# Ledger of designs, part 33: peptides against a protein of PDB entry 3ZOQ

Target 1, 223 residues: chain A of PDB entry 3ZOQ
Amino acid sequence: QLLQDSWWNQLKEEFEKPYYQELREMLKREYAEQTIYPDSRDIFNALHYTSYDDVKVVILGQDPYHGPGQAQGLSFSVKPGVKQPPSLKNIFLELQQDIGCSIPNHGSLVSWAKQGVLLLNTVLTVRRGQANSHKGKGWERLTDRIIDVLSERERPVIFILWGRHAQMKKERIDTSKHFIIESTHPSPFSARNGFFGSRPFSRANAYLEKMGEAPIDWCIKDL

## One batch from the design tools (peptide; aimed at target 1 Q62)

Design b2_p19_5_s3 (made by RFdiffusion4, then SolubleMPNN; from b2_p19_5, 8 letters changed)
Fold by OpenDDE base, seed 3:
Structure b2_p19_5_s3 (fold): chain B 223 residues (1-223), chain A 19 residues (1-19)
Amino acid sequence: as target 1 above (223 residues)
Amino acid sequence: MEEERERLEEELYNQEQGL
């Protein structure tokens, strides 16, 4: 897949490393032998929609949805027409409570991505029906590098870290330059323990305003 | 405790998929 020039400049060295070569060979076999999500053309959608220079906010996820038609290469996001998963529903509930947005009739977060919200999973592929099936295969090293190069960027980034999995990446973030918004995960298990009422959207926009940047329009229009 | 919370969050998230 072709990356935007800004991401290519940051990641080109990774693609030549043995771990990534092994990952690519693994993925070739996986996509040939099994149903893998997202579509191979959508694996890097987070980087396609949001260039390195355009990143304002990062929202970290675990791995893609493993059901048919769900994953579109963006963390927490589902393709239009797909039933919103519980975590995503809770994200929209918090969005409504935080800044008054209506609940959209779809689950696509592409509008966020286009505004500079990097919707990054730590693992970028999954086997159908097998959560975490591609964990430990090399994606984490690449996505760690994505976090690293953003952390090294002079222009500040806002990292939204929901739950422990995302929060484990906090050690890679230079908090002298970047902002972190942490809460429990939006999942039904954790949402009522701190995610609800955390107001990540208004807080992110407050940081953006302080930086002299345009806020994110977090409200998602119906399709 | 925190590691267990992580596993539970991951497991629940995993169950949300394929709906």
Scores: peptide ipSAE 0.130, ipTM 0.790, DockQ to the pose 0.673
OpenDDE base, seeds 1, 2, 4, 5: peptide ipSAE 0.087, 0.097, 0.126, 0.082; ipTM 0.773, 0.777, 0.792, 0.777

Design b2_p19_5_s4 (made by RFdiffusion4, then SolubleMPNN; from b2_p19_5, 11 letters changed)
Fold by OpenDDE base, seed 5:
Structure b2_p19_5_s4 (fold): chain B 223 residues (1-223), chain A 19 residues (1-19)
Amino acid sequence: as target 1 above (223 residues)
Amino acid sequence: SEKEEEERREQLYNEELGL
């Protein structure tokens, strides 16, 4: 099966729907004819690293990085050895100011994912050099369903929503059960308007502790 | 407003980079 059992039980019906079959056929053509990111084996890495039941925090991104070797199927994350993109650099600056973590020498957020941070993009593939090239092709319907099944979960989730695109998903989240941390986007163009000083990492951990859950170790070790 | 201008710049940046 495509996903581990916990996610498969939540999403299996989506993969049988016409929209996803059409998306899958489109992706087969795209990967054959174009350079598409991430590697096809990495598309669902966010769901592979973080099971449905293990999700503690969700961080929403738009779509994958579209440069060579960057995307690894996790929002905002880049493979080791890849130069940190500006938004990711700002994320690490806020991490340092918020909870004192050192800025890592790489941009991989896999350690967060393994602790229950679902690093989900709303669109899971992109053509090389063409941001949003796979927007409106069916991914948003699947990722909306991912948000929905998490919202329906009884065990609370913390949603970190940076910028307008992510915040548009707030209407899908049951705020009677789940917590939302909102700020401007970590982009250089918006970070100084509220992202810096928003302290999303300590705030997320405060909610986790209130819920009786183990906090996230947000600090990333050098490689 | 300054805020609206920065939001527009954010949108352009996000559209360019997919972030």
Scores: peptide ipSAE 0.041, ipTM 0.698, DockQ to the pose 0.333
OpenDDE base, seeds 1, 2, 3, 4: peptide ipSAE 0.032, 0.038, 0.036, 0.038; ipTM 0.677, 0.700, 0.686, 0.682

Design b2_p19_6 (made by RFdiffusion4)
Pose (drawn by RFdiffusion4):
Structure b2_p19_6 (pose): chain A 223 residues (1-223), chain P 19 residues (1-19)
Amino acid sequence: as target 1 above (223 residues)
Amino acid sequence: DSLEDLEENLAESIDGDPD
């Protein structure tokens, strides 16, 4: 068993399939022979921090950060102590305009995960310095199933889909139950074309309040 | 579309750089 019960009960059949076994064997070799991010112990951190039952909001990313000391097994977040990348800086600028939070002295979003924000990348590993190097190796098949089981959940889930790749996943989400907040990506190329001013954080909290759920405290505290 | 793909790839490379 690789995950806590709430998730394992939804996903155990996927981990038994040939594609996962092939992916696991490739990763055992690559972690021993080269530099792979995030650290192997951190691959499933989004699901460890945010159980299936506790998921309130999903923020989909693509692949992990490919530099030293960055990736934590979470979409968009970085380990404390490293420089925030441009897209993450833009997420904090929008958060400041929307909610009013000060800019933090680190980029870790673990606080969000602990409050029910699933920071799910669609690809869970990467070779150092080589973006998208683990594309098509089997992670998409698993993360599509993660999206499927969340879409099947009775209690509604709020999906935040930034950019084109994340928005492609709308087909897998049952919008008769679930909420979608979508905009352009926070990358500097696209942030001033819809992401800025989109107010995703307060909009997510409004959907939660309508359902009688506690809102997310989005502000990140300095370390 | 091709320009957007290029910009996305570039943004991924920039974001992946800790320096």

Design b2_p19_6_s1 (made by RFdiffusion4, then SolubleMPNN; from b2_p19_6, 12 letters changed)
Fold by OpenDDE base, seed 5:
Structure b2_p19_6_s1 (fold): chain B 223 residues (1-223), chain A 19 residues (1-19)
Amino acid sequence: as target 1 above (223 residues)
Amino acid sequence: MEEEERLEALAAELDGNPE
């Protein structure tokens, strides 16, 4: 898939590796034989909306939503018109409590992505109705490389790591240059154990301001 | 740690099939 030049320069070597070629061939079969999310054109939306150089914040997810019409290639984000998943609802609740944003009438986080929030899942595809069905197929190696090249970047990045899965990536992040915000996952199963009250949005903006960068406008307007 | 991962897996199921 065609990427922006900034990402292509960072990732071109990965796309030539056998693991990625195998992944690509697997995906061709999967998309032909199964219902796979997101749409194949949307797989790299996180990289399309946020260039390598424009990344200010990274929010890691596990894999795309597996329900019809949900996934749009951005972690935690759903297409307009789609009911907000429970985890996303909790994200918006924390957003409201943290910085006073209203809860939007949709679940699209594209406005964050356009401001430099890389909404990256560690696995970028999923079979309909089968969460984690594409785990261990090669995506993790690519997305690890994405984290690595961001960690190697001189300009600091803020990594927001919700839950254990995302937090396992801490070892790949140079904390001498980059800032990490950690809490429990926004899921109803975990949110009350630390996600609520963690104030990741204000904390991220405070760090951006200290760096002399423009803060993120986290508030999402209704459609 | 395993329990948290299990809960996150369950969360993924819930998020993909919200009621």
Scores: peptide ipSAE 0.520, ipTM 0.920, DockQ to the pose 0.825
OpenDDE base, seeds 1, 2, 3, 4: peptide ipSAE 0.514, 0.292, 0.300, 0.303; ipTM 0.918, 0.809, 0.812, 0.815

Design b2_p19_6_s2 (made by RFdiffusion4, then SolubleMPNN; from b2_p19_6, 12 letters changed)
Fold by OpenDDE base, seed 5:
Structure b2_p19_6_s2 (fold): chain B 223 residues (1-223), chain A 19 residues (1-19)
Amino acid sequence: as target 1 above (223 residues)
Amino acid sequence: DAEEERKRAEAARLDGDPN
């Protein structure tokens, strides 16, 4: 789908570059020959739900969930009716401990996206059952540009960087203008080493309030 | 089959819509 005007103005030059054309051709082949997630129409959902101007918070993921029916083009988010992945469960546990939200009966983070939380993976597609299968194919260059244009924006952004992969992007963020919230990844492997108790949601809202912006309603209602 | 048809449809969509 065509990007919103605000994103198009920021990214149009990228789409004309050879790397993106090559990525597109690769994706055409991959979607034709392999089972690729998310659905092709959902690849840019993060940008569709959250315009460039409306971004308040960025949460970086690595690549989409690679199981059937899971990925919906938003980092950490799963379609309604899909069992919550372990990392997402831990996100909700921290959410509950941080600000008292109930654990939702689904894993869709669309409500966050609609409020200005850009749920961006650094790689936007994946082969079924093959994590990181589309790593190094061009997505990272585009998503780096997304981070760059947000960093260049005058209106501050809050970047939530869970784990080393996301934290590697910190060098692209102008910390004189923007705020960074860092912790270990919500994965069961690392969550107890710093993610739990990091209180990213209340901290993000504290920054938003300091900026004179409306806080995010992080609590997700049951469907 | 249905999966191959899905793959073709997904690929066709990408061909028609760059983003």
Scores: peptide ipSAE 0.280, ipTM 0.872, DockQ to the pose 0.025
OpenDDE base, seeds 1, 2, 3, 4: peptide ipSAE 0.270, 0.267, 0.270, 0.238; ipTM 0.839, 0.847, 0.845, 0.850; seed 3 fails the geometry check

Design b2_p19_6_s3 (made by RFdiffusion4, then SolubleMPNN; from b2_p19_6, 10 letters changed)
Fold by OpenDDE base, seed 2:
Structure b2_p19_6_s3 (fold): chain B 223 residues (1-223), chain A 19 residues (1-19)
Amino acid sequence: as target 1 above (223 residues)
Amino acid sequence: MEEEERLEREAERLDGDPD
């Protein structure tokens, strides 16, 4: 897939590396032989919606939803018309309690992405019904590079790291320059252990305002 | 830590279930 110039300039060297070529060949086979999510054209949606220069906030996920019609290339986001997954429901509950947003009638986070929220999974593809099936296949190296180039950016970024998996990326982030918001994962299994009440949305906006940036309108309109 | 990671993986499994 072609990336916009801002991301291409940061990542072009990765695409020439053997690991990415191997990943690409693997993906070609996977998409041909298996049901893979998201659609191949949607793999880089996070980068398509949010340019390198426009990134204000990063929200890290692990890998795409593995159910039919769910994944749209954005972490935690589901296509319109798809039932909100439990973790996403909890995200919206926290959003409501944090800043008073109504819970939307859909689970698409595209409006966040368009405002500079990079909704990045560490792994960008998955087999249907097989969570983490593409773990360790090369995506992590690319997405690590995405984190690295953002960390190297002079303009500060806010990283929202929910759960241990995302928090493992903290070592790649220059905390002298960038901000990190950490809590437990929004999962029903962990949300009550710190995610609820963590107020990541207002905290992110507070940092943006401190930096002289426009805050994110986290509230999502119904479709 | 391992338990939390396990729970996150289980969460992803649950999240991917459309039902």
Scores: peptide ipSAE 0.330, ipTM 0.882, DockQ to the pose 0.857
OpenDDE base, seeds 1, 3, 4, 5: peptide ipSAE 0.309, 0.322, 0.325, 0.312; ipTM 0.875, 0.879, 0.881, 0.877

Design b2_p19_6_s4 (made by RFdiffusion4, then SolubleMPNN; from b2_p19_6, 11 letters changed)
Fold by OpenDDE base, seed 4:
Structure b2_p19_6_s4 (fold): chain B 223 residues (1-223), chain A 19 residues (1-19)
Amino acid sequence: as target 1 above (223 residues)
Amino acid sequence: DEEEERLEAEAARLDGDPN
């Protein structure tokens, strides 16, 4: 896929590396032989919606939803018409408690992405019904580079790191320049251990305001 | 830490389950 110029300038060297070529060949085979999510045209949606220069906030996920019609190429986001996964429901519950937003009747986070929230999974594809099936196949190296080039950017970024997997990326982030918001994962298994009440949305906006940037309108309108 | 990662893996399975 073609990327926006700003991302291409940052990542073009990665696409020429052997690991990515091997990943590409693997994906061609996977998409041909298996049901893979998201749709191949949606793999880089996070980068399509949010340019390198426009990134204000990063929310890291692990890998795409593996159910039919769910994955949208954006972390935690689901296509309209798909029921909200448990973790996403909890995200909206926290959003409501944090800043008073109504719970939307859909799970699409595209409105966040369009405002500069990079909804990045560390692994960008998955086999149907097989969570983490494409783990360790090369995506992590690319997405690590995405984190790296953002960390190296002069203009500060806010990284929202829910859960241990996301928090392991903290070592790649220059915390002298960028802001980190950490809590437990929004999953029902962990949300009550720190995610609820963490108020990541208001905290993110507080940082944005401190930097003299426009806050994110986190509230999502019904479709 | 390992337990948390296991729980997040289970969360991924749960989130992707259409049922």
Scores: peptide ipSAE 0.499, ipTM 0.925, DockQ to the pose 0.826
OpenDDE base, seeds 1, 2, 3, 5: peptide ipSAE 0.483, 0.490, 0.484, 0.479; ipTM 0.922, 0.922, 0.921, 0.922

Design b2_p19_7 (made by RFdiffusion4)
Pose (drawn by RFdiffusion4):
Structure b2_p19_7 (pose): chain A 223 residues (1-223), chain P 19 residues (1-19)
Amino acid sequence: as target 1 above (223 residues)
Amino acid sequence: ELEEMMEELEQMEYELSRA
C-alpha cells in the first residue's frame, strides 16, 4: 500500500496494472543512475498531505520543477529556502490583489495542502534540467484516474485550471456537481491576459461558503 | 556573463512552455 486509506480505496487497482509496474521499474533505474525530481520519497506528497475525503480545491499543474532544491511533490510550490520562480511570484501577486496577503519570504504552499488544496501535477517526476522529460511514461494515465475519482466524488470539488493543458482536463470533470475556475496561466507570457484579476482564491472560498464548508486561509506566513 | 544569459534563456523557454 503506497497511499493512505481514502486514496488507496479509490486507486489500488491502478497500482496493480502493467503500466504502473513499468513506470516503477523505469524510476528505480533512473533514481539510481541520474538525478530525478522530486526526491523519491516525495512523489505522492500532494495525496499524503490532502486525503481524498479532505479535498476541497484542486490546483492542477504539469510536471515538477526540474532544478535542485525546488520540487516537493506538489504543483507550483517550492521548498523553503529557494528562489520563487516567475509563475509562483505571479500567483502570490494575484493572491495579494485578491485576498490581500503579503508576499511571503518563501514559496512553500504546504499550508494550502494541509487545508484541503490538492496540489496535483499531471506528471509526477522529471529529469534534472530537462523539462517534460518524463512525459508519456505512465504518469498521465494515473493522474487522469485521480481526476476521475475526484469527479466521481459525491461532495463537490472546486477545480482551478490555469492554462491550456490544465483546461484540457475539463472533459474528465462532471460539471453537474463540481466547480471550475479557469484562466490563462500565471507564466509571465500569459498572466496579464486573464490570470491577473481573475480572483481565483476568493472565488474558491465563495463556492466553499455556499456549501457550508470552511474557507481556505490562503495567506502564507514567513519562515 | 554568457552563462547568465543562457540561464535566462532557459528560464524564458520554460515559462513559455507553461503558457

Design b2_p19_7_s2 (made by RFdiffusion4, then SolubleMPNN; from b2_p19_7, 11 letters changed)
Fold by OpenDDE base, seed 1:
Structure b2_p19_7_s2 (fold): chain B 223 residues (1-223), chain A 19 residues (1-19)
Amino acid sequence: as target 1 above (223 residues)
Amino acid sequence: EEEEEKRREELEKYEKSLA
């Protein structure tokens, strides 16, 4: 898929590397032989909606939702008309408590992406019903590079790292320039251990304001 | 119903793995 010029300039060298070519060949087989999510045209939606230069906030996810019709190439986000997964419901609950937003009647986070929130999974594809089925196939190397080039950017970025998996990427982030917001994962199995009350949305906006940037409108309108 | 339950169980397992 064609990336925006800003991302292409940052990532073009990765796409020429053997690991990515092997990943590409693997994906061709997977999409041909298995049900893979998201749709192949949606794999890079996070980069499509949010250019390299427009990134204000990064929210890291693990891998796409593995149920039918859910994944849309954005971390934690589901297509309109899809039931909100438990973690996403908890994200909206925290959003409501943090800054007073209403709970939307859908789970699409595209409005965040369009404002500069990079909704990046570390692994960008998954087999139906098989979480982490594409772990260790090359995506992590590419997405690590995405984190790296953002970390190298002079203009500060806010990284929201929910749970251990995302927090493992902290070592790649220059904390002298960039801001990190950490808590437990919004999963029902961890949200009460620190995610609820962490107020990531207001904290992110506070950093943006300190940087002289426009805050994110985190509130999501109903469809 | 069985397919919906299976999907629910898969999602629960996934959510547990994310914690």
Scores: peptide ipSAE 0.592, ipTM 0.915, DockQ to the pose 0.780
OpenDDE base, seeds 2, 3, 4, 5: peptide ipSAE 0.572, 0.584, 0.030, 0.569; ipTM 0.909, 0.912, 0.677, 0.909

Design b2_p19_7_s3 (made by RFdiffusion4, then SolubleMPNN; from b2_p19_7, 13 letters changed)
Fold by OpenDDE base, seed 3:
Structure b2_p19_7_s3 (fold): chain B 223 residues (1-223), chain A 19 residues (1-19)
Amino acid sequence: as target 1 above (223 residues)
Amino acid sequence: DEEARRRAEELARYERSLA
């Protein structure tokens, strides 16, 4: 897939490495033989919507939703018309409580992505109905590199790390330059243990303002 | 719809695993 120039410059070396070639061959087979999400054209949507230079905030997810029509290549996000998954519902509840946004009638976070919120899963594909089915196949090495090149960037980034999986990436982030917002995962099974009330949206905007950058308009318009 | 219910349950299990 063709990436924006800014990401290509950061990742081109990865795409030439054996692990990525093997990943691509695996994916070719998977998409041919299985139902894989997201659509192959949507795998890199997070990078398509948010250039390397335009990244202001990173929100890490695990892997794509594995149900039909859900995944759109953005962490936590679902295509319009798709029922909001529980974690996403809780994200919107916290958003409402944090900064007063209304709950949108859809689950697409594209508006965040377009503003510089990199909605990155650590694994970018999944088999239908099989969570983590593409774990350990090479995506993590690429997405680790994405985190690394952002960490190496001079212009600060805000990393929002919900839950243990995302927080495992904290060691890759240079906290002398970048900011980290951590809480429990928005999952219904963890949200009440720290996610609710964590106010990640206002906190992120506070950091952006401190850096002299425009805040994110986190409120999502109905479609 | 039973299929929809099954998918919802799968999603719920997934959500639990993320906690």
Scores: peptide ipSAE 0.597, ipTM 0.933, DockQ to the pose 0.708
OpenDDE base, seeds 1, 2, 4, 5: peptide ipSAE 0.589, 0.570, 0.589, 0.576; ipTM 0.931, 0.927, 0.931, 0.929

Design b2_p19_7_s4 (made by RFdiffusion4, then SolubleMPNN; from b2_p19_7, 11 letters changed)
Fold by OpenDDE base, seed 2:
Structure b2_p19_7_s4 (fold): chain B 223 residues (1-223), chain A 19 residues (1-19)
Amino acid sequence: as target 1 above (223 residues)
Amino acid sequence: EEEEEEERRRLEEEERSLA
């Protein structure tokens, strides 16, 4: 897959590294022998929808949904027509409570991505029915580099870090330039412990406004 | 830390369960 020039310029050196070549060879085997999500064409959708220069907000996820038709290469997002997963439902509940948006009839976050919300998973592929099956295969090194090049960017970024996994990336973020919004994960098991009422959407927009940037329209239209 | 990772993994697995 050809990345946009802005991301290519930031990541081209990674693609030549042995770890990435090994990852690519692994993925070729996996996609040939197993059912892998998302579709191979959708792996880099987060980078396709949001250029390096257009990133305003980053929302980190762990790895793609592992059910049929769910994953679309964006963290927390599901394809239209797919039942909203529990964490995504909680995200929309918080969105409604935070800024008054209606709960959409679908789970696609593409509208956020198109506005500069990088919906990045740390691992970009998964085997069907096997959560974290591609953990430790090389994706984390690439996605760490994505975080690094954003952290090195002069123009500030807002990092929304839900849960401990995402928060482990805080050490890679220059907090002198960038803003971090942290809470518990939107999962039903953790959402009541701090995610609900964390108001990440209004807080992100407040930072954007302070920076002189256009806020994100977080409200998602029905399809 | 390991318990927290396991709990998180369970959380994510349960969230993504098609059940």
Scores: peptide ipSAE 0.051, ipTM 0.731, DockQ to the pose 0.078
OpenDDE base, seeds 1, 3, 4, 5: peptide ipSAE 0.042, 0.047, 0.042, 0.044; ipTM 0.720, 0.726, 0.721, 0.724; seed 1 fails the geometry check

Design b2_p19_8 (made by RFdiffusion4)
Pose (drawn by RFdiffusion4):
Structure b2_p19_8 (pose): chain A 223 residues (1-223), chain P 19 residues (1-19)
Amino acid sequence: as target 1 above (223 residues)
Amino acid sequence: ELEELYEEEGQVAVDEFEE
């Protein structure tokens, strides 16, 4: 068993399939022969921090950060102590305008995960310095199933889909139950074309309040 | 600019540039 019960009860059949076994064997070799991010112990951190039952909001990313000291097994977040990349700086600028939070002295979003924000990348590993290097190796098949089981959940889930790749997942989400907040990506190439001013954080909290759920305290505290 | 952002954002910088 690789995950806590709430998730294992939804995903155990996927981990038994040939594609996962092939992916696991490739990763055992690559972690021993080269530099792979995030650290192997951290691959499933988004699901460890945010159980299936506790998921309130999902923020979909693509692949992990590919530099030393960055990836934590969470979309968009970085380990404390490293420089915040441009897209993450833009997320904090939008958060400041929307909610009013000060800009934090670190980029870790673990607080969000502990409050029910599933920071799910669609690809869970990457070779150092080589973006998208683990594309098509089997992670998409698993993360599509993670999206499927969340879409099948009775209690509604709020999906935040930034950019074109994340928006492609709308087809897998049952919008008769679930909420979608979508905009352009926070990358500097696209942030001023819709992401800025989109107010995703207060909008997510409004959907939660309508359902009688506690809102997310989005502000990140300095370390 | 694209090359600088590629080192930070990877394939996302390329995708957003093309869009």

Design b2_p19_8_s1 (made by RFdiffusion4, then SolubleMPNN; from b2_p19_8, 8 letters changed)
Fold by OpenDDE base, seed 1:
Structure b2_p19_8_s1 (fold): chain B 223 residues (1-223), chain A 19 residues (1-19)
Amino acid sequence: as target 1 above (223 residues)
Amino acid sequence: KLEELKKEEGEVAVEDYKE
């Protein structure tokens, strides 16, 4: 099956729907005729690393990095050896200021994912050099469903929503059960308007502790 | 205003992802 059991049980109906079949056919053509990121085997890495039941925190991104070797199927994350994009650099700056973590020498956020941080883009593929090229092709319907099934989960989730694109999903989240941390986007163009100083990492851990759950070790070790 | 912000973030994303 496409996904591990916990997510498959939540999402299997989506994969049978016409919209996803059309998306799949589109992607087959795209991967055959264009350079598409991430690697097709990495599209669902966010769900692979973080099971439905293990989700503690969700960080929403827009779509994958569109440069060679960058995207690894996790929002904001880049493969080891890849230069940290500006937004990711600012994420690490806030991390350092918030809870004292050192700036890692790489940009992989896999360690977060393995701890229950779902690093989900709303669109899961992109053409090389063409940001949002796969917007409106069906991914948003699937990822909306991902948000929905998490919102419906009894155990609370913390949603970190940076920027307006992510914040548009707030209406899908049951705020009577779940927590939302909002700020401007970590992009250099917006970070100084609210992202810096927002302390999303310590705030997330504070919520986790209130729920009796282990906090996230946000600090990332060098490779 | 929202559309402007969405456009801005779109442009930001392009800049962010080019590197």
Scores: peptide ipSAE 0.052, ipTM 0.731, DockQ to the pose 0.117
OpenDDE base, seeds 2, 3, 4, 5: peptide ipSAE 0.046, 0.040, 0.048, 0.029; ipTM 0.704, 0.706, 0.702, 0.649; seed 3 fails the geometry check

Design b2_p19_8_s2 (made by RFdiffusion4, then SolubleMPNN; from b2_p19_8, 7 letters changed)
Fold by OpenDDE base, seed 2:
Structure b2_p19_8_s2 (fold): chain B 223 residues (1-223), chain A 19 residues (1-19)
Amino acid sequence: as target 1 above (223 residues)
Amino acid sequence: KLEELYKEEGEVARRDYEE
C-alpha cells in the first residue's frame, strides 16, 4: 500500500528489508487462500488517517478483530453497523465517566484517528476466527519500528498502554520526551482491576494542554 | 515473567474479541 510522505519517509527502509518482503509474500498467500481481516486496502488505515507528524496519541492494540465486517485497520475500532465488542464498550464507559461523553451508537474510532490518535495494532492482519493467527510473521517488527520512529520524534507523543502486551513496548519509548498512560486492559476480564477509573482521556488531554497542543475531542457523534 | 504475564493478557484480550 502507498503511504503518505510523512510515514513513507520514516518507514521506507523497512519495506525493503527481507522480513517485510517475506511478510508481504505470506499475506499474498493468506489473502488468496483464506479470509483475512481487515480488507487488504484497510491494513494501514491507522497510518492513512494519522500522519507521522500529526500523531498526538498512540493507543496500542494486539491484532484486528477476526469476525466478519469488524476490523477497519484501527485498534479497538469496528466498522459502523457492527456490534461494539466488550472491550470497546468498556472504553466508552470509561470515556463517559472520565469526560462525560455519551455512548455512541457505533464503534468507529475514525474521528479519533483524524485528530491525531494513532490506533495501532502490533499485528495488522488476522485470519477469520483465529485470533493472533498472524503473530510472529513480521508485523511486530514493522510496528516496533513505528513506535521507535515516534519515540525518536522531538515533538512529544502520548502512549496509552492498556494491558501487559502493550506495556511491553515501554522499553522502546523515550520517557524523557514522551508520556505514558498505563492501566489494565479494557477487557471485561481486567477492566475492573484498574482500567475503570484510570481516566486516560482526560489525562491525555492534560498532557496535550501542557505541551500547548489542542486536546482531542474524544466524544464520538452518532451516525 | 513478563512474557508469561503477556500470554495471560493476550488470552484475556482474545476472549474479549470472541464474545
Scores: peptide ipSAE 0.067, ipTM 0.756, DockQ to the pose 0.144
OpenDDE base, seeds 1, 3, 4, 5: peptide ipSAE 0.058, 0.067, 0.058, 0.075; ipTM 0.733, 0.736, 0.740, 0.753; seed 5 fails the geometry check

